# Designs tried in a protein design run: peptides against a protein of PDB entry 4ASU. Part 102

Target 1, 270 residues: chain A of PDB entry 4ASU
Amino acid sequence: ATLKDITRRLKSIKNIQKITKSMKMVAAAKYARAERELKPARVYGVGSLALYEKADIKTPEDKKKHLIIGVSSDRGLCGAIHSSVAKQMKSEAANLAAAGKEVKIIGVGDKIRSILHRTHSDQFLVTFKEVGRRPPTFGDASVIALELLNSGYEFDEGSIIFNRFRSVISYKTEEKPIFSLDTISSAESMSIYDDIDADVLRNYQEYSLANIIYYSLKESTTSEQSARMTAMDNASKNASEMIDKLTLTFNRTRQAVITKELIEIISGAA
Target 2, 83 residues: chain B of PDB entry 4ASU
Amino acid sequence: FTFASPTQVFFNSANVRQVDVPTQTGAFGILAAHVPTLQVLRPGLVVVHAEDGTTSKYFVSSGSVTVNADSSVQLLAEEAVTL

## One batch from the design tools (peptide; made by RFdiffusion4, then SolubleMPNN)

Design b2_p14_7_s2 (from b2_p14_7, 8 letters changed)
Fold by OpenDDE base, seed 3:
Structure b2_p14_7_s2 (fold): chain B 270 residues (1-270), chain C 83 residues (1-83), chain A 14 residues (1-14)
Amino acid sequence: as target 1 above (270 residues)
Amino acid sequence: as target 2 above (83 residues)
Amino acid sequence: SAVLEQFQAALDAL
């Protein structure tokens, strides 16, 4: 490499390092907000799941239509956040297919589609884009829930797959169940709940779905920002190491050029 | 008894004497050992009667309420404010 | 988005 090439590469990496440092700070700020907003969202979301756990809602084995909702975002540079969700989705889809279930997929965030499109394109119903630019709101979750319910796809049960936040250095990809209105209404375990009007149950299910989606988005966002902060820190360190290596190479190359020029002068070849 | 909105928690697994909730089918009081039920909230007043006799009032928009067989209650409002 | 893509490409090339 010429001195010019090394200098150009050094400049490029230094610019990248500036970007990674800036992104780290932005991710840190977003993480701090997301973690604060996750606390009530977790209570709210877990509260929404309580019915399904306490009532032990089960889908009959003869029911074959399964929906997988993968929750991530449009934005990269967050380590294994997207690949973790996609891996779990693939595993779940394969297991369900092996059990003779029909599987359809919804992606929340464009990255899910980007990873799964080549292998699972025929199973995708819809992908929600423009996820991750702003903190998710309950309104955003409601829109997703409504679009799902109005999609015309009839499912019996489903799975929402997302990254649950554990700590600044840890997340876990988890799955939570979603149920169709028909599955809930037909569940024997629901018989203990008296005087449930069909319209009430429909509205309840709509809220439940929106609540679970909202919860998943908040968990995902917190996990993503934390992972991005870590990824940008690592990238900044890697860039620093590369700058050091290239600087050494530059110095060696410069010395070699000088030596060559001196030899040319001494030899009269100049 | 759990009472939360997406952005705020008012009660988290607390013991309360009674909760009055506004539902689409009418307002009802949730007492200890109330029969299991599912309801949808209408905009209105929630009144929480604590065991110590303290009464707290909240305005809620929409949402859901679940009374389980184990006497656990989840009141989940889209928006809620203390009055 | 283009800057992020370039950045990701640069990171992947690291």
Scores: peptide ipSAE 0.020, ipTM 0.889, DockQ to the pose 0.015
Fold by OpenDDE base, seed 2:
Structure b2_p14_7_s2 (fold): chain B 270 residues (1-270), chain C 83 residues (1-83), chain A 14 residues (1-14)
Amino acid sequence: as target 1 above (270 residues)
Amino acid sequence: as target 2 above (83 residues)
Amino acid sequence: SAVLEQFQAALDAL
């Protein structure tokens, strides 16, 4: 490589390093906010899921319609955030299909669609775009819940798949159940909740769905920002190491050029 | 007893004597060992009676309340403020 | 989007 080539490469990597450092700082700020907002959201979301755990709601085996909701975002440069969700969605879809279930998919965030479009395009009901530019609100979750409930797809049960935040360096892709109103109302374990008005139960289920979606969005956002911060930190370190290596190569090449020029002068070769 | 909004936690797995909640059918008092039920909240006052005899008041918008067979209660309001 | 794709490609090349 010529000195010019090395210099050009050094300039390029230095520019990338500046960008990755800036992105790290932005991700760190967003992470700090997301983590603060996740604390109450987790209590709220786990509280909403408590019924399903305590009531042990089961879907009858004769029911075949299953909905998979994958939660991520539109934004890249966050490590395996999107691929982890997509991998779990694929696994779940394959298992359900093998069990003779009909599977439909909803993507929260455009990245899910981008990954699954080729293999699962026919299973997609809807993809929610414009996810991840701003922190998710309960209003955003309510819009998603409403769109799902009004989609006309009569699912029996579903799975919401998202990245649960563990720590600044760790997330886990998890699944939580979603049940239709009919599945909840017909569950034997719900008999202890007798005398519940049908309208009350419908409204309760709408809140429950919105609550779970909101929770998943908050977990996903925190995981994403943390993963992006880590990815940008790693990229910045890798760029630094490459700059050091290329700087050494530049110095060595410069010395070789000078030596060659001296030899040419001494030898009389112009 | 758990009482939270999307943005704030008021009680997390706390022991309380009684919780009064505003439901669409009226005010409802949740005591220890209350029968399991599901309700939706209307805008109104929530009153939490602690075991020490203290009372706390909250205004809630909409949401849900769950009383489980194990006597656990989840009060989940869309919006809630301390009064 | 194009800038992000170029950036991702550059990151993948690091």
Scores: peptide ipSAE 0.019, ipTM 0.884, DockQ to the pose 0.014
Fold by OpenDDE base, seed 1:
Structure b2_p14_7_s2 (fold): chain B 270 residues (1-270), chain C 83 residues (1-83), chain A 14 residues (1-14)
Amino acid sequence: as target 1 above (270 residues)
Amino acid sequence: as target 2 above (83 residues)
Amino acid sequence: SAVLEQFQAALDAL
């Protein structure tokens, strides 16, 4: 490589490093906010799931319609955040199909669609785009819940798949159940909740769905910002190492050029 | 007893004497060992009676309340403010 | 999106 080529590469990598450092700082700021906002959201979301855990709601085996909701975002450069969700969605879809169930998919965030488009395009009901630009609100979750309920797809059971935040260096892809109104109303374990008005139960289920979606979005966002911060830090370090290597190569190449020029002068071949 | 909004936690697995909630079917008091029930909140006043006799008042916009067989209560409001 | 993909590709090439 010529000195000019090395210089061009050095300039390019230095520019990339500046961008990755800036993105790291932005991700760090968003992470700090997301982690703070996740604390109440987790209490709220886990509280909403308490009924399903305590009532041990089961879907009859003869029920065939299953919904998978994958939660991520539109934004890249966050390591395995999207691929982890997509991997679990694929696994779940395959298992359900093998069990003779009909599977439909909802993607929260465009990255889910981009990963699953070729293999699962026919199973997608809807993809919610413009996710991850701003922190998710309860209003956003309510819109998603409402759209799902109004989609006309009658599912019996579903799975919401998202990355649960553990720490700044760790997340885990998790699955939580979602149930249709019919499944909840027909569950034997719900008999202890007798005399519940059908309209009350419908409205309760709407809140429950919005709550779990909101919770999943908050967990996903916190995990994503943490993963992006880590990814950008790693990219910045890799760029630094490459800059050092190329700088050494540049210095060696420069010395070789100087030596060659000196030899040409001494030999009179110039 | 857990009482939270999406943005704030007021009670987290606390023991309380009574919680008065505004529901779409009417206001009712949740006592210790209340029968299991599901209700939807209407805009109104929530009153929490602590075991020590302290009473706290909140305004809620909407949401749900769950009383489980194990006497656990989940009060989940879309918006809630201390009064 | 295209800029991010190009950026990711550039990062992966590092």
Scores: peptide ipSAE 0.019, ipTM 0.880, DockQ to the pose 0.014
Fold by OpenDDE base, seed 5:
Structure b2_p14_7_s2 (fold): chain B 270 residues (1-270), chain C 83 residues (1-83), chain A 14 residues (1-14)
Amino acid sequence: as target 1 above (270 residues)
Amino acid sequence: as target 2 above (83 residues)
Amino acid sequence: SAVLEQFQAALDAL
């Protein structure tokens, strides 16, 4: 490589390092907010899931329609965040298909569609775009929930798949159940609940779905921002190491060029 | 007893004496060992009676309330404010 | 979007 080539590469990597450092700071700020907002969201979301855990809602085996909701975002540069969700979705879809279930998929965030389009395009009902530019709100979750309920797909049971935040260095892809109104209404375990009006139950399920989606979005966002912060930090470190290596190469190459020029001058071959 | 909104937690697995909730079918009091039920909140007042005799009042917009067989209660409001 | 794509391409070239 010529001195010019090395210099060009150094300039490029230095620019990348500036960008990655800037993105790290932005991700750090978003992470700090997301983590703070996740605390109440987790209590709220876990509270919403409590019914399904305590009532031990079971879907009869003869019921075949299963909905998978994958939760991520539109934005890249966050390590394995999207691929982890997509991998879990693929695994779940394959297991359900092997069990003779019909599987439909909803993607929250464009990255899920991007990963699964080739292999699962026919299973997609809808993909929600414009996820991850701003922190998710309960309103956003309600819009998603409403769209799902209005999709016309009469699922019996579903799974929402998202990255649960553990720490700044750790997330885990999790799955939580979702149930249709019909499944809840027909569940034997619901008999212990006093005469629940059908309209009340419908409204309750609408809230439940919105609550779970909201919770999943908050977990996903926190995980994503943390992962992005880490990815940008790693990229910045890698850029730094490469700058150091190229700087050494530049210095060695410069010395070699000078030596060659001196030899040419001394030899009269110039 | 858990009482939360998407943005704020008021009670988290707390023991309380009674919770009065505004539901679409009417206001009712949740006592210890209340029968399991599901309700949807209407805009109105939530009153929490603590075991120490203190009473806290909240305004809620909408949401759900769940009373489980294990006496656990989840009051999940879309919006809630302390009064 | 273009900046992110260029950035990703640059990162991948790293």
Scores: peptide ipSAE 0.019, ipTM 0.887, DockQ to the pose 0.014

Design b2_p14_7_s3 (from b2_p14_7, 6 letters changed)
Fold by OpenDDE base, seed 1:
Structure b2_p14_7_s3 (fold): chain B 270 residues (1-270), chain C 83 residues (1-83), chain A 14 residues (1-14)
Amino acid sequence: as target 1 above (270 residues)
Amino acid sequence: as target 2 above (83 residues)
Amino acid sequence: SEVLEEFNAYLESL
């Protein structure tokens, strides 16, 4: 490689490093906010799931319609965040299909669709785009919930798959159940809940769905920002190492060129 | 007893004496031995009576309340403010 | 993804 080539490469890597460092700082700021906002959201979301856990709602085996909601975002450069969700979605879809269930998929964030479109395009009901640029709000979750409920697809049960935040260096892809109004209303375990009007139950279920979606979005966002911060840090370190290597190569090459020029001068072969 | 909005937690697994909630069917008090139920909140006043006799008041917009068989209560409001 | 891909591609070209 010529000195010119090495210099060009150095410039390119330095520019990349500048970008990755900047992205790291942005991700760090977003992570700090997301983590703060996750605390109440987790209490809120876990509270919403409490009924389903405590009531041990089961879907009858004769029910065949299953909905999978995958939660991620539109934005890349965050390690395995999207692929982890997609992998679990694929696994769940395959297991359900093997059990004779009809599976439909909703993607929250365009990255899920980008991963699954070739193999699962026929199973997609809808994909929500423009996710991840701004922190998710309860309003956003409500819109998603309403669109799902109005989609015309009558599911019996479903799964929401998202990355749960553990720490700045750890997330876990998890699945939470969702149930249709009919499944809830027909569940034997719900018999202990006395005097529930059908309208009340419907409204309750609408809130429940919005709550769970909101919770999943907050977990996903926090996980994503932490993963992006880590990814950008790793990229910056890798760039730094490459810069060091190329700088050494540059110095060696420069010395070789100087030596060659001196020899040419001494030998008179100039 | 858990009382939260998407953005704020007011009570997290706390022991309370009574919670008065505004529901679409009317306001009712939830006691420790209340039967399991599900309700939807209407805009109105929530009053939390602590075991120590302290009373706290909140305004809520909408949401849900769940009383479980284990006597746990989840009050989840879309918006809530301390009064 | 694009920046990392470009970066990785660059590293591989190295």
Scores: peptide ipSAE 0.022, ipTM 0.880, DockQ to the pose 0.011
Fold by OpenDDE base, seed 4:
Structure b2_p14_7_s3 (fold): chain B 270 residues (1-270), chain C 83 residues (1-83), chain A 14 residues (1-14)
Amino acid sequence: as target 1 above (270 residues)
Amino acid sequence: as target 2 above (83 residues)
Amino acid sequence: SEVLEEFNAYLESL
C-alpha cells in the first residue's frame, strides 16, 4: 500500500471511530434513561402478567390460531438484539407449525421484518415502524394493542417475544403469553373469578395487552441501548487498534521511502 | 398488593388491610380474602388502608384491578398520583 | 447507519 492509501484509510477509520464514540455516548445516555424507566415498567408489566401466571390459563389444543409478536426496533448497530428475537420467533413459529397451528406474526420494529420477511412474509400481519427513536410510552403500546385488536385476526393464543434486560452486558430473549378474550373467558381456571361482565372483561383484556406490550417495549429498549453501547465501544476499540496498526505501517513505509530516497540521492541514481 | 402505573410504583407486593377502588361498575373495597375478581378502573379515588392504620389516597385514571385466589391484588392504573 | 454496519462487518472480517 502506498503512503497515500494508508493515509486515506487512516482518515476513514479515524472518522468512523469518532462516529462510534459519539454513538456510544448517545447509547449510554439512552440506556441510563431506559434502565431508570424500566424499573416501574417491570413492576407494572409483571403485575399485568400475574393473572395469567396464577390462573394458569391454557389454550385448548383444538385452538389453532397463534399470534407471535416480536418486539425490537428499527435501529441497527446493537449486536444480536434483533437476531435473538428473530431466532426465537422462528423457533416458536416452527414448533407451532409442527403442532398443526396457524401462525401469524406481528413485528414491532422494522428490523424484525427485515430479518424474517423473506422466510415468513406470508405470516406477517403487520409491522410497526418508527420504533426506537424515542423511548416507548404507554401511549405507543396502546396504539399497538389497539391495532392488533382491530387487525381482524382472531387468535386464540399468542406469544410476545422480547429481550429482557438483565444487566448492561446481558439480556435474555423471553416469551410471554397473550390470550384472546375468548380464551380467557372460556378458561376453566377463570371460573373462580366472580361473575365478570363481558364488557369489563373485554376492557380488562385491552389494558392487559397494552400493559404487556408496554413492558416488552421497555425491556427491549433497555436491552437494545445497552447492547448498542457495548457494540459501539467494541467498534471504537477495534478502530483504535486498526489505527495503531496502520500508523505503524505508515511509519515503516515512510521510513522505507525515505531510506530509498536517501539511497537514490547518495547513489546518484535519480 | 401491588399498585403501579407505567411510570411509578406505589406498592409492590405489600400487605394492606383494605383497598378502596373506583371501578366502572362501582366502587368497592378489597379486603383480606376478597373473592377473586377482575375490574376496570374509572377515574377516581383509590384509598389504601395499611395494616398500621395509615391511609393513603391516590387519584387514578383508567386501568385494571385484579384480585386473585391467593389474595394477591394488582392495581394497575394508566395514570396515578398521590394526593 | 448503513456505512457503520458495513464498517462493523468489515471490522469483524478483520
Scores: peptide ipSAE 0.022, ipTM 0.886, DockQ to the pose 0.013
Fold by OpenDDE base, seed 3:
Structure b2_p14_7_s3 (fold): chain B 270 residues (1-270), chain C 83 residues (1-83), chain A 14 residues (1-14)
Amino acid sequence: as target 1 above (270 residues)
Amino acid sequence: as target 2 above (83 residues)
Amino acid sequence: SEVLEEFNAYLESL
């Protein structure tokens, strides 16, 4: 490589390092906010899931329509955040198909579609874009819930797959159940709940869905920002190492060029 | 008893004497060993009666309330403010 | 640049 080539590469990597450092700081700020906002969101979301756990809602085996909701974002550069969700979605879809179920997919965030498009395009109902630019709100979750309920796909049971935040260095891809109104209404375990009006139950389910989606978005966002912060830190370190290596190469090459030029001058070949 | 909004937690697995909630079908009081039920909140006043005799008031928007067989209660409001 | 693409690919692998 010529000195010019090395210099160009050095400049490029230094610029990238500046970008990754800036992105790290931005991710750190977003992470701090997301973690604060996750605390109440987790209580809220876990509270919403309590019914399904306590009532032990089950879908009859003869019911065939299953919905998979993958929760991620539009933004890359966050390690395995998107691929982990996609991997679990693929596994779940394959297992359900093997069990004779009809599977449809909803992607929250464009990255899910990007990963699954070639293999699962026919199973996608809708993809929600513009996810991850701002912190998710309950309004955002409500919009997603409403769109799902109005999609015309009458699923019996669903799975929402998202990254649950554990710590700044750890997340876990998890699955939570989504049940249709019909499944809840027909569940034998719901018999202990007294005289539930059909309209009340419908509205309750709408809120429940929005609540769970909101919770999943908050978990996903916190996990993503943490992972991005880590990824950008690693990238910055790797860039630093590369800069050091290239700098050494530059110095060696410079000396070689100087030596060659001196030899040419001395030999009269200049 | 758990009472939360998406952005704030008011009670988390707390023991309370009574919770009065505004529902679409009417306001009702949740007492100890209340029958399991599901309700949807209407905008209105939530009153929490603590075991120590203190009473806290909240204004809530829409949401849900769940009373389970194990006497656990989840009050989940879209918006809630302390009064 | 090719270098940027390689670096981006690396970032995506992290």
Scores: peptide ipSAE 0.024, ipTM 0.874, DockQ to the pose 0.013; fails the geometry check
Fold by OpenDDE base, seed 2:
Structure b2_p14_7_s3 (fold): chain B 270 residues (1-270), chain C 83 residues (1-83), chain A 14 residues (1-14)
Amino acid sequence: as target 1 above (270 residues)
Amino acid sequence: as target 2 above (83 residues)
Amino acid sequence: SEVLEEFNAYLESL
C-alpha cells in the first residue's frame, strides 16, 4: 500500500472511531434513562404475570391457535438483540408446528420483520414500526394490545418473546405466556374466581395484555441500549487497535520510501 | 401486597392490614385472607392501612386488582399519585 | 461512505 492509501485508511478509521464514540455516549444516556424507568416497570409487569403463574392457567390440547409476539425495535447497531429474539421465535414456531398448532406472528419493531420475512411471511399478522426512537410508554403498549385484540385472529394462547435485562453487560431472551379471554375464562384453576363478572374479566385481560407488553418493551429497550453501548465500545476499541497498526505500517512504509530515495540519489538511478 | 403504576412503585411485596380499592362495582376492602378475586379499578381513592396503624391515601385512574389464593395482592394502576 | 457502510454492516453482525 502507498503512503497515500494508508493515510486515507487512517483518516477513515479515525472518523469511524469518532462516530462510534459518539454513539456510545448517546446509548449510555438512553441506557441510564431506560434502566431508571425499568425498575418500576418490572414490578408492574411481574405483578401482572403473577396471576398466570399462581393460577397455573393451561390451554386445552384441542386448542390449536398460537400467537407469537416478538419484541425488539427498528434500530440496528446493537449486537445480537434482534437476532436473539428472532432465533427464539423460529424455535418456538417450529416446536408449535411440530405439535400441530397454528402459529401466527406479530413483530414489535421492524427488525423482526426484516429477519423473518423470507421464511415466515405468511405467518405475520402485523408488524409495529416506529419502535425505539423514544422510550416506550404505557400508551404505546395499550395501542399494541388493542390492535392485537382487534386483529380478528382468535388465538387460544400465545408467547411474548423479548430480551430481559440482567446487567449492563448481559441480557437474556425470555418467553412469557399470553392467554386469550376464552382460555382464561375456561381454565379450571380459575374456578376460585367464579364470582367474576364477564365484563370485568374482559377488561382485566385487556389491562393484563397491555401490562405485559409494556413490561416487555421496557426490558427490551434497556437491553438494547446496554447492548448498543457494548457494541460501540468494542467498535471503538477495534478502531483504536487498527489505527495503531496502520500508524506503524505508515511509519515503516515512510522509512522504506526514504531509504529507496536515498539509494536512488546515491546510485544516480533516480 | 404490591401496588404500582407503570412509572412508580408504592408497595412491593409488603404486609398490610387492609387495602381499600375503588372498583367499577364499588369500593371494597381487602383484608387478610380475602377470597380470591379479580377487579377493575375506577378512578378513585386507594387507602392502605399498614400494620402499624398508619394509613396512606392514593388517587388511582384505571387498572386492575388481583387477590390470589395465597393472599398475595397486586394492585396495578395505569396512573397513581400519593395524596 | 463505503467504508462506513461496511463498518456498519460489521457492527450489525457483532
Scores: peptide ipSAE 0.020, ipTM 0.870, DockQ to the pose 0.014

